# Designs tried in a protein design run: peptides against a protein of PDB entry 6JX3. Part 85

Target 1, 85 residues: chain A of PDB entry 6JX3
Amino acid sequence: AEFRLRPEISVAQTDYGMVLLDGRSGEYWQLNDTAALIVQRLLDGHSPADVAQFLTSEYEVERTDAERDIAALVTSLKENGMALP

## One batch from the design tools (peptide; made by RFdiffusion4, then SolubleMPNN)

Design b2_p29_1_s1 (from b2_p29_1, 12 letters changed)
Fold by OpenDDE base, seed 5:
Structure b2_p29_1_s1 (fold): chain B 85 residues (1-85), chain A 29 residues (1-29)
Amino acid sequence: as target 1 above (85 residues)
Amino acid sequence: MEYKEYSPRVSSSREGKKGTLYVADYPRR
């Protein structure tokens, strides 16, 4: 299924990287560069498989490891109330 | 925040209203 943020979550680009902000509570999440790269590609409509292929092409990471990292990140985004299930 | 380089690969933490979420950096090819 398509990766989507919850409607109350907005994306901001700051000098320190991507931030996901909850407009209701004021809580926010600062992402490091690698997390932001993955999230941006997912939001742009790339599948997790597409992102894994991108990562293995650009970085020294095995396909299986890239897939696990993407899955773990998506799980975290859902569990922490940023992404829709 | 202090980030882990390779382990754990994905991590999150929260201090008040500020959360931090990271994936360990990969070396470029």
Scores: peptide ipSAE 0.701, ipTM 0.918, DockQ to the pose 0.572
Fold by OpenDDE base, seed 2:
Structure b2_p29_1_s1 (fold): chain B 85 residues (1-85), chain A 29 residues (1-29)
Amino acid sequence: as target 1 above (85 residues)
Amino acid sequence: MEYKEYSPRVSSSREGKKGTLYVADYPRR
């Protein structure tokens, strides 16, 4: 349930948004603002449900859509080697 | 007027060392 980055992944802030950097391979992933917002909330310890509630309160997005996007993003982070399974 | 539901999307891509993770921007309330 706890969202965690892999130990080799670090977070950097750039003019183009949040970047997740693999310190071993040199590969990095640039996140757009919305993705970064979700990831930051997860890293801050909020559950996906918390994040969904946050998104629906701040943005014109339905709960179901928010939940879907959060789940898809988390899946992507895991599949791309950024987050622990 | 015809209502069109907003459809958020999540996408990922990679070009060399650079990966990109994108979530479609939501309209702010």
Scores: peptide ipSAE 0.704, ipTM 0.916, DockQ to the pose 0.394
Fold by OpenDDE base, seed 1:
Structure b2_p29_1_s1 (fold): chain B 85 residues (1-85), chain A 29 residues (1-29)
Amino acid sequence: as target 1 above (85 residues)
Amino acid sequence: MEYKEYSPRVSSSREGKKGTLYVADYPRR
């Protein structure tokens, strides 16, 4: 249930935003600001529900849309080998 | 007047070693 990055993944902060680097393969993923914001909140221990509440409070986004985007992002992170299943 | 509904989107792509993970920006309140 807890969101966690795979052990080979490290987080780097660049002038262009958050980057997730696979130290084994050399592959990396650049996240845009919104993706990075969600990932950081999850890594800080907030639940998807917490993040959805945060997004709806700070941005003009509906709860359903926020929940969908969070779920889709988490799925992508897992499928692309960044987060533990 | 015509109106366009905003729909947030999540996308990912990869070019060689570089991947991109994008969540459409939301308007700030």
Scores: peptide ipSAE 0.706, ipTM 0.917, DockQ to the pose 0.403
Fold by OpenDDE base, seed 4:
Structure b2_p29_1_s1 (fold): chain B 85 residues (1-85), chain A 29 residues (1-29)
Amino acid sequence: as target 1 above (85 residues)
Amino acid sequence: MEYKEYSPRVSSSREGKKGTLYVADYPRR
């Protein structure tokens, strides 16, 4: 399935980087640069495979490690109520 | 020769209404 945020979650760009805001609870999640980069590409419609290819091209990271990190981040986003299952 | 292997990590934390999502930064090529 396509990666999607829950409807109550919005994206904000702040002086400190990307933030995902829950409009119902007021809770928010600050992302570091690498997390934000991955999330932005996913939101732009790139598949996890696309993102992994991008990361291995731009950074000194192995494909397997990139895929693992993307999967772990997506899992975290879902478990923390930011992304749809 | 001594070589180091990069070990990326993903973590999350929460303090009150503020959460943090962290993916270890990768060295640029």
Scores: peptide ipSAE 0.705, ipTM 0.917, DockQ to the pose 0.391

Design b2_p29_1_s2 (from b2_p29_1, 15 letters changed)
Fold by OpenDDE base, seed 2:
Structure b2_p29_1_s2 (fold): chain B 85 residues (1-85), chain A 29 residues (1-29)
Amino acid sequence: as target 1 above (85 residues)
Amino acid sequence: MEFKEYSPNVSTSKEGLEGKIYVKDYPRR
């Protein structure tokens, strides 16, 4: 399924990385560089498989680990109310 | 602070309204 943020979530960039802001609750989530990189590619329309391929090409990470981490990140974003289920 | 590990390389922490999501920084090729 397509990765999408909830409508109340906006994206901001800070000196410390990407921030996802909940305009209703006031909650905000700071993403480190790698998390932000993955999220940005997903938001750009790349599939998790695409992102995994990207990561293994650019970084010293195994495909299995990349896939696991992408899935884990997506789950965290959904559980914490940032991404649509 | 609430901490949760989603995978060996992916974790979150939250304190009040502030959350943090970390994915391990992989070495560049």
Scores: peptide ipSAE 0.800, ipTM 0.959, DockQ to the pose 0.936
Fold by OpenDDE base, seed 1:
Structure b2_p29_1_s2 (fold): chain B 85 residues (1-85), chain A 29 residues (1-29)
Amino acid sequence: as target 1 above (85 residues)
Amino acid sequence: MEFKEYSPNVSTSKEGLEGKIYVKDYPRR
């Protein structure tokens, strides 16, 4: 239930935004601003529901779309080996 | 290059060791 990165993943902040680096494989993933915003809030302990509420309050996005996009992002992070299943 | 869409607003691309995760930027209220 708790969103967590895999232990081999480190977070780097660059001039171009958040990067997730796999210290074992050398793979790295660049996140755009919105992706980084969502990931950071999840890492800070906010639930997907919390993040959806945040997004709908700050941005012109419907709740359903926000929930869908958060779930999709989490899935992508798990599938690509950045987040624990 | 590998490309995958996870939702209408969420996609990834990867080339070699470099990946990118994109969530569409929403307009601010």
Scores: peptide ipSAE 0.803, ipTM 0.959, DockQ to the pose 0.936
Fold by OpenDDE base, seed 4:
Parts: sequence; C-alpha cells; structure tokens
Structure b2_p29_1_s2 (fold): chain B 85 residues (1-85), chain A 29 residues (1-29)
Amino acid sequence: as target 1 above (85 residues)
Amino acid sequence: MEFKEYSPNVSTSKEGLEGKIYVKDYPRR
C-alpha cells in the first residue's frame, strides 16, 4: 500500500529535518535530517525500494542496511500514530 | 523519557508531547 500520513498529521519544514504535528492531541515529532529525507521521498511517491536505491547511491550504506532502516522508520511512524497502517 | 530502538540505526524518544525520531546519518559517497 501507499505510504500516507494520518489525516490529523501535518508537516512543518525546519532547518533541521522536519516536524510532524498532530492537530488533535498537540503531540509533535522531530525528525533528524536522514529520517526527514526518507520520509519526504516516501511522501513524494517513491517506494521503499526506490528510497533504498537512492540511499545506496548517495551514501556509504549497504542495500540490506538501507532496507532495514527504511522498514524500521516506517514501523516507528505507524506505531507512533503518524502514518496509516 | 520513553526510548525505543527499531534497528541499530533507527530509534525514537518521547517526553510529554514531544517526540523524536532518529536515523543515523550515513557518510556521503
């Protein structure tokens, strides 16, 4: 399925990554630069496979590690109520 | 503060209404 944020979540861009805001609860989550980079590409419509290819091309990271970290990030976003399951 | 590691390079922390999601910065090629 397509990666999507929950409707109550909005995105604020900062000079250090991004912040995800929950308009209902007032909770907010700060993402560091690398987390924000991955989330932005997913929101732009790139698949996890696309993002993994991007990371391995631009950074010194193995494909398996990139895929692991992307999956872990997506899981964290879902568990913390930012992304739809 | 609540802390959870999802992978060796991915973790979250939260205190009150403020959460943080961290992915290790990789060296650029």
Scores: peptide ipSAE 0.803, ipTM 0.958, DockQ to the pose 0.895
Fold by OpenDDE base, seed 3:
Structure b2_p29_1_s2 (fold): chain B 85 residues (1-85), chain A 29 residues (1-29)
Amino acid sequence: as target 1 above (85 residues)
Amino acid sequence: MEFKEYSPNVSTSKEGLEGKIYVKDYPRR
């Protein structure tokens, strides 16, 4: 399924990276550079497989590890109420 | 503070309204 943020989530860019703000609860989540990179590509419409290919081409990471980390990130975003299930 | 590891390279932490999502910064090729 397509990766999408919940409608109450806003995206902001700061000097420290991407921030996801929940307009209902006031919670905000700071993403480090790699997390932000993955999320941005997903939001741009790239599939997890596309992102994995991108990561393995640009960074010293194996495909299996990239896929694992992308899936883990997506799960974390869903569990913490930022992304739609 | 609440901490959760989703994979060896992916973790979150949360304190009050502030959360952090961390994915290990891989070495660049």
Scores: peptide ipSAE 0.804, ipTM 0.959, DockQ to the pose 0.941

Design b2_p29_1_s3 (from b2_p29_1, 14 letters changed)
Fold by OpenDDE base, seed 2:
Structure b2_p29_1_s3 (fold): chain B 85 residues (1-85), chain A 29 residues (1-29)
Amino acid sequence: as target 1 above (85 residues)
Amino acid sequence: MEEKWYSERVRSSKEGLRGELYVADYPRR
């Protein structure tokens, strides 16, 4: 299944990085640069496996570590009501 | 609604900050 944000969630770019904003409640989450990069790639339609390959090609990170980081981030996004299950 | 409006809202107030999502920074190759 494709990674998708909930319809009430908007992406915003700030001087401090990417933020995900709930337009109904006004609550938002701030992402650091690596997290933002992962989310952007997922929203562009890349699979977690694709993103892991991208990270290992561009950065000094092991495939297993990249996969774990991606999975943890996706879980957080779903659990905190920003991404659809 | 424009992304610009939301960006301005976020920059002007931290009242709605729920948390941070962090992935460790990796050195670039």
Scores: peptide ipSAE 0.515, ipTM 0.826, DockQ to the pose 0.321
Fold by OpenDDE base, seed 1:
Structure b2_p29_1_s3 (fold): chain B 85 residues (1-85), chain A 29 residues (1-29)
Amino acid sequence: as target 1 above (85 residues)
Amino acid sequence: MEEKWYSERVRSSKEGLRGELYVADYPRR
């Protein structure tokens, strides 16, 4: 239920945007602004449903599309070893 | 200070970049 990063993953803000850094390997991923917004809200304790509602309220996106984007991002974060299952 | 340190490590470690996680840039209402 709770979205969490793996312990070895750190968040950093760069001039190029938000990055997630693996402190063990040194590898990192860059997030674009929308992805960063989603991750930040999830880390702040908002549920995916909360985030979807936020996105549809603030942006020209339909609820279903927002939900798909959130789910896809979360899946990617888990599959790439950044978020806990 | 911690964030700045990490940012510098990222900047100097371009070889560590695996890619970008991207979500569509929605127009604001």
Scores: peptide ipSAE 0.510, ipTM 0.823, DockQ to the pose 0.319
Fold by OpenDDE base, seed 4:
Structure b2_p29_1_s3 (fold): chain B 85 residues (1-85), chain A 29 residues (1-29)
Amino acid sequence: as target 1 above (85 residues)
Amino acid sequence: MEEKWYSERVRSSKEGLRGELYVADYPRR
């Protein structure tokens, strides 16, 4: 399924990096640079597999490690109420 | 414009921070 944020979640750029903000509650999560890069590519329509390929091509990371990191991040985004299941 | 507004909203609502989503940094090739 396509990766999508919940409708109440907004993306914001701050002095500290990317933030995902719940417009209803005001709660938000801060993302580090690698997490932000992954989320941006997912939101642009790239699959997790696409993102893994991108990471291994641009960075010194093994495919298996990239896949695990992406999967863990996606799981966190869903479980913390930011991304749709 | 919208992102700028959101950024200000986040700054003014620091008490709403739930945490950080972190992925290990990778060296660039």
Scores: peptide ipSAE 0.513, ipTM 0.824, DockQ to the pose 0.319
Fold by OpenDDE base, seed 3:
Order: sequence, then structure tokens, then C-alpha cells
Structure b2_p29_1_s3 (fold): chain B 85 residues (1-85), chain A 29 residues (1-29)
Amino acid sequence: as target 1 above (85 residues)
Amino acid sequence: MEEKWYSERVRSSKEGLRGELYVADYPRR
């Protein structure tokens, strides 16, 4: 399934890194650099498998660990109301 | 302009911070 943010969620770049902002409530989440990289690639249309391949090629991380990290991040984004189910 | 507006809103609305989405840093190859 395609990764997509909820319509009320916007992406902002700040001096502290990427932020996901709920335009209705004003609540937001900060992303560290690795999380931001994953989210950016997903929003660009890359599949989780594509992202895992990218991470293992650029960084010293095992495929299984990359896949787990991506899945955990996507789950967090959905459960915290930022990404569509 | 929209991006800047949101960035400024985030800076001024620190009480709206829910937390950080974190993935462990990986060493670059």
C-alpha cells in the first residue's frame, strides 16, 4: 500500500530538522535525521523495500534491521495520527 | 512561503511538541 500522510499533516523543515505538523491542532513531531530520510523517501513514492535497499547500500546496517526500523517508524506514524492507515 | 510559515509556527508553538520520531543512526559506508 502507498504511504501517505493524513490531509491535515504538513511537512516542515526547521533548524531542528524535519517536523510533521497537524494544521488543525498545532501539535507536531520532530524527526531525527534517519527517520526524516526514511519518511522523505516514502513520500517520494519509494516502497519500504526500496528504502531498505537504499539504507543498506548507504549505511552499515543489515537488511533485516533496516526493514524492522522502517516498519516500526511507519507504525508509529499511523498510530500517532500522522499517516493514513 | 508555506514551508516558512509552518516552520515559524512550529518555533512559536513549542507547547505543541508531542515528541520525537527516532530511528537509530547508522554508520555511513
Scores: peptide ipSAE 0.512, ipTM 0.824, DockQ to the pose 0.319

Design b2_p29_1_s4 (from b2_p29_1, 11 letters changed)
Fold by OpenDDE base, seed 3:
Structure b2_p29_1_s4 (fold): chain B 85 residues (1-85), chain A 29 residues (1-29)
Amino acid sequence: as target 1 above (85 residues)
Amino acid sequence: MRHKEYSPNVSSSREGKRGTLHVRDYPRR
């Protein structure tokens, strides 16, 4: 399924990286560089498979590990109320 | 049992309004 943020979530770029802000609660999530890179590519319309291919081409990570990390990140984003199920 | 995706490279934490979401920074090729 398509990766999509919940409607109350907005993206902010800071000098320290990407922030996802919940406009209703005021809670926010600071993402490190790799998390932000994955989220940005997903939001740009790339599939998890596309992102895994990108990561393995640019970084010293195996395909299986990249896929696992992407899936775990997506799960966290959904369970923490940032992304739609 | 409800299964959640897990990776030793992915972590999240919260302190008040502030959350952090981390994926390990892989070495560049």
Scores: peptide ipSAE 0.726, ipTM 0.928, DockQ to the pose 0.539
Fold by OpenDDE base, seed 1:
Structure b2_p29_1_s4 (fold): chain B 85 residues (1-85), chain A 29 residues (1-29)
Amino acid sequence: as target 1 above (85 residues)
Amino acid sequence: MRHKEYSPNVSSSREGKRGTLHVRDYPRR
């Protein structure tokens, strides 16, 4: 299924990077640059496989590691109430 | 049973309303 944020979550760009804000609870999550890069590409419609390919092309990371990291990030986003299951 | 995906390069934490979500910064090629 396509990666999507929950409707109550908004994206804010700050001087310190991407922030995902829960408009209902007021909770927010600060993402570092790499996390933000992955999330942005997913939100742009790229599949996890696409993102893994991108990461391995641009960075010193193995495909398997990139796939694992993306999967772990997506899991965290879902479990923390940012992304739809 | 579905197991939670884990990576040593991915971390999350929360302190009050402030959460953090990090993926290791990979060196650029």
Scores: peptide ipSAE 0.726, ipTM 0.928, DockQ to the pose 0.498
Fold by OpenDDE base, seed 5:
Structure b2_p29_1_s4 (fold): chain B 85 residues (1-85), chain A 29 residues (1-29)
Amino acid sequence: as target 1 above (85 residues)
Amino acid sequence: MRHKEYSPNVSSSREGKRGTLHVRDYPRR
């Protein structure tokens, strides 16, 4: 399934990094660099497996750990109302 | 209340309208 943001969520790039903004409520989420990197790649159409491969290539992280962290992040994005289920 | 831990490397918090979502920084190869 394609990773997609909810229609009310917009992406902003700030001096502090990526921000996901809920245009209805005004709530927003500030992402750190690693979270933003993962989200951007998912939004670009890469699968979680693709992102895991990217992370293990660029960083000292095991594939299993990368996959776990990506899955946890995606779950958080969905449960916090940023991404579509 | 029950708390869900997604990963030891993933954390989130919210205060008012400001939320944070963090994944630990990995060492660069």
Scores: peptide ipSAE 0.724, ipTM 0.927, DockQ to the pose 0.654
Fold by OpenDDE base, seed 2:
Structure b2_p29_1_s4 (fold): chain B 85 residues (1-85), chain A 29 residues (1-29)
Amino acid sequence: as target 1 above (85 residues)
Amino acid sequence: MRHKEYSPNVSSSREGKRGTLHVRDYPRR
């Protein structure tokens, strides 16, 4: 299944990185650079496996660790009302 | 039994309307 944001969530770029804004509640989530990189690639249609491969190619991180971090981030995005289940 | 995904490199926190999502910045190759 594809990764998608909830319809009320919009994306903005700020001096401090990507922000996900809930247009209904006014709540917003600031992402650091690595989180933003992962989210952007997922939104572009890359699978978690694709993103893990990208991370291990560009950064000093093991595949298993990258996969774990991606999964944890996705879980957080869903649980905090940013992404669709 | 299903377990929630967790990573020590990933954090989520909220202060009022402001939330933060952080993934460790890995060193570049």
Scores: peptide ipSAE 0.726, ipTM 0.928, DockQ to the pose 0.511

Design b2_p29_2_s1 (from b2_p29_2, 8 letters changed)
Fold by OpenDDE base, seed 4:
Structure b2_p29_2_s1 (fold): chain B 85 residues (1-85), chain A 29 residues (1-29)
Amino acid sequence: as target 1 above (85 residues)
Amino acid sequence: KKPYVRPSIRRIAPGENPELDAVAAALRA
């Protein structure tokens, strides 16, 4: 249940936002600010439900939309080899 | 509350952003 990055993934903070680098393939991915915020909170141990609550409290987003967006992001990170299944 | 932008990720192709290429190179070193 714990959200974790794959061991070959490195995180960098840049002027363009958070970047995830795959040390094996050399591919790197840019996250927008919302994605970076979600990933940071998940890595800090917050549940998707916690993150959804945080988003709805700070941003103009409904709970259902926040939950959908978090789930979609997590799925994308797993499918693109950045997060462990 | 602040305006909400949906989360997104995007793969950066080699040579697309020289600054990010440099960051990636530094991380591999």
Scores: peptide ipSAE 0.654, ipTM 0.909, DockQ to the pose 0.956
Fold by OpenDDE base, seed 2:
Structure b2_p29_2_s1 (fold): chain B 85 residues (1-85), chain A 29 residues (1-29)
Amino acid sequence: as target 1 above (85 residues)
Amino acid sequence: KKPYVRPSIRRIAPGENPELDAVAAALRA
């Protein structure tokens, strides 16, 4: 399934990293650098598997840990109303 | 390879970060 943000969500790049704003509720979330990187790649059309491969190639992380962290992030983004199911 | 930091997201409360408040306001404008 394609990863997409909900239509009411806006993205901003700040000195504190990526921020996601819900234009309807006014709530906003700060992403750390890793989360921002994952979201950016997913939005660019890369699959979670692609992102996991990228993380293991660039960072000191094992494949299973990368996969777990990506899955957890995606779940969180969906549950907090930022990403479409 | 670079050191790995697990991904995290955090909801920011109004007034917690004035810069982020300003960003949010600008995005709504």
Scores: peptide ipSAE 0.653, ipTM 0.909, DockQ to the pose 0.942
Fold by OpenDDE base, seed 5:
Structure b2_p29_2_s1 (fold): chain B 85 residues (1-85), chain A 29 residues (1-29)
Amino acid sequence: as target 1 above (85 residues)
Amino acid sequence: KKPYVRPSIRRIAPGENPELDAVAAALRA
């Protein structure tokens, strides 16, 4: 399944990191650098497995932890109305 | 390898960060 943002979500790059704005509710969410990196790679078409491999290659994190963190982030983005199910 | 920081997202309440409020307003315009 392809990771996609909902059509009402806008993306902005800020000094505080990536921000996602819901144009309907007006809610906006700040992503830290790791979350932004994950989202960017997923939007570029990389799979969660690809992203996990990338994280373990670049950062001091174990594969299992990376996979869990990616899955939790994706779930959160879907549950909070930013990503399509 | 670089230090790892777990991914996080945070909802910003209106008025909590005026700069982010301005960014949001600009995106709606």
Scores: peptide ipSAE 0.654, ipTM 0.909, DockQ to the pose 0.954
Fold by OpenDDE base, seed 1:
Structure b2_p29_2_s1 (fold): chain B 85 residues (1-85), chain A 29 residues (1-29)
Amino acid sequence: as target 1 above (85 residues)
Amino acid sequence: KKPYVRPSIRRIAPGENPELDAVAAALRA
């Protein structure tokens, strides 16, 4: 399934990193650089597997850890109302 | 390869960061 943000979510690039704003509630969330990178690639159409491969090729991380971290991030984004199920 | 930092997200409370509050306000406008 394609990773998508909810329609009420806006994205901003700030000096503090990527920020996601919920236009309905007014809540906003700051992403660190790794989270922003993952979200950007997912929004570009890369699969979680693609992103894991990318992370292991560029960073000192094992595939299993990358997969876990990606899955946890996606879950968090969905549970906190930023990404569609 | 580059050092790896685990991904994280953090909810920012209103008033916690006035600059981010301004960004949020601009996005709503």
Scores: peptide ipSAE 0.654, ipTM 0.909, DockQ to the pose 0.955

Design b2_p29_2_s2 (from b2_p29_2 with K6R S8E T10R V12I D16E I17N S26E)
Fold by OpenDDE base, seed 5:
Structure b2_p29_2_s2 (fold): chain B 85 residues (1-85), chain A 29 residues (1-29)
Amino acid sequence: as target 1 above (85 residues)
Amino acid sequence: KKPYVRPEIRRIEPGENPELDAVAAELLA
């Protein structure tokens, strides 16, 4: 399914990196550069497989590790109420 | 290829970073 943020989540670009804010709870989360890159590409419509391919082409990471890290990030974003299930 | 850093997210506690608090306040307004 399409990766989407929950409607109450706002995105901000800061000097500290991407920040996601929950407008209902007031909680906000900071993403490092890799997490921000993954989220940006997923929101642009790329699949996790597309993102994994991109990571392996640009960074010193193996495909299996990239896939695992993307899956873990997506799970975390869903569990912490930032992404739709 | 560039060095790889695993993706990380971190919840920021209110008061931990006043600059981020200000960003949050602006978005919540």
Scores: peptide ipSAE 0.656, ipTM 0.905, DockQ to the pose 0.955
Fold by OpenDDE base, seed 1:
Structure b2_p29_2_s2 (fold): chain B 85 residues (1-85), chain A 29 residues (1-29)
Amino acid sequence: as target 1 above (85 residues)
Amino acid sequence: KKPYVRPEIRRIEPGENPELDAVAAELLA
């Protein structure tokens, strides 16, 4: 399924990196550089597999670790109400 | 290849970072 943010979520680029704001609750979340990179690529239409391949090509990370980390991030974004299920 | 850092997200508490509070306030306006 396509990765999408919930409609109430706004994205901001700050001096502290990417921030996601829930316009209804007022909660906001800071993403580190890797999380921001993953989210950006997913929003651009790349699959988790695509992102894993990208990470292993650019960074010192094994495929299995990249896949696990991407999956965990996506799950967290969904569970915390930032991404659509 | 570049050093790898695992992806992380963190909820920011109001008042924890005044600059981020200002960003949030602007987006909510």
Scores: peptide ipSAE 0.657, ipTM 0.905, DockQ to the pose 0.951
Fold by OpenDDE base, seed 4:
Structure b2_p29_2_s2 (fold): chain B 85 residues (1-85), chain A 29 residues (1-29)
Amino acid sequence: as target 1 above (85 residues)
Amino acid sequence: KKPYVRPEIRRIEPGENPELDAVAAELLA
């Protein structure tokens, strides 16, 4: 399924990195650089597999670790109300 | 290849970071 943010979520680029704000609750979340990169690529239409390949090509990370980290991030974004299920 | 840091997200509490509070305020306006 396509990765999408919930409609009430706004994205801001800050000196502290990407921030996601829930316009209804007022909660906001800071993403580190890796999380922001993953989210950006997913929003651009890349699959988790695409993102894992990208990470292993650009960074010192093994494929299995990249896949696990991407899955965990996506789960977290969904569970915390930022991404659609 | 570049050093890898695992992806992390963190909820920011109001008042924890005044600059982020300002960003939130702007977006909510």
Scores: peptide ipSAE 0.657, ipTM 0.905, DockQ to the pose 0.953
Fold by OpenDDE base, seed 2:
Structure b2_p29_2_s2 (fold): chain B 85 residues (1-85), chain A 29 residues (1-29)
Amino acid sequence: as target 1 above (85 residues)
Amino acid sequence: KKPYVRPEIRRIEPGENPELDAVAAELLA
């Protein structure tokens, strides 16, 4: 399924990395560089499998760990109201 | 290959980071 942010979520680039803001609640979340990279690629239409392959090609991480970390991030984004289910 | 850092997200409390507060204020304006 397509990864999408909820309509009320805005994205900002800062010196501290990507920030996601909920325009209704006013809550905002900071993403570290890896999380931002994953989100950007997912929003561009890459699958979690594509992102895992990208991470293993660019970083010192095993495929299984990359897949787990991507899945955990996506779950967190959905549970915290930033991404659509 | 580059060192790997696991992805992390963190909710920012108002007043915790003035620059981020300013970003939020701009987006909500």
Scores: peptide ipSAE 0.655, ipTM 0.904, DockQ to the pose 0.950

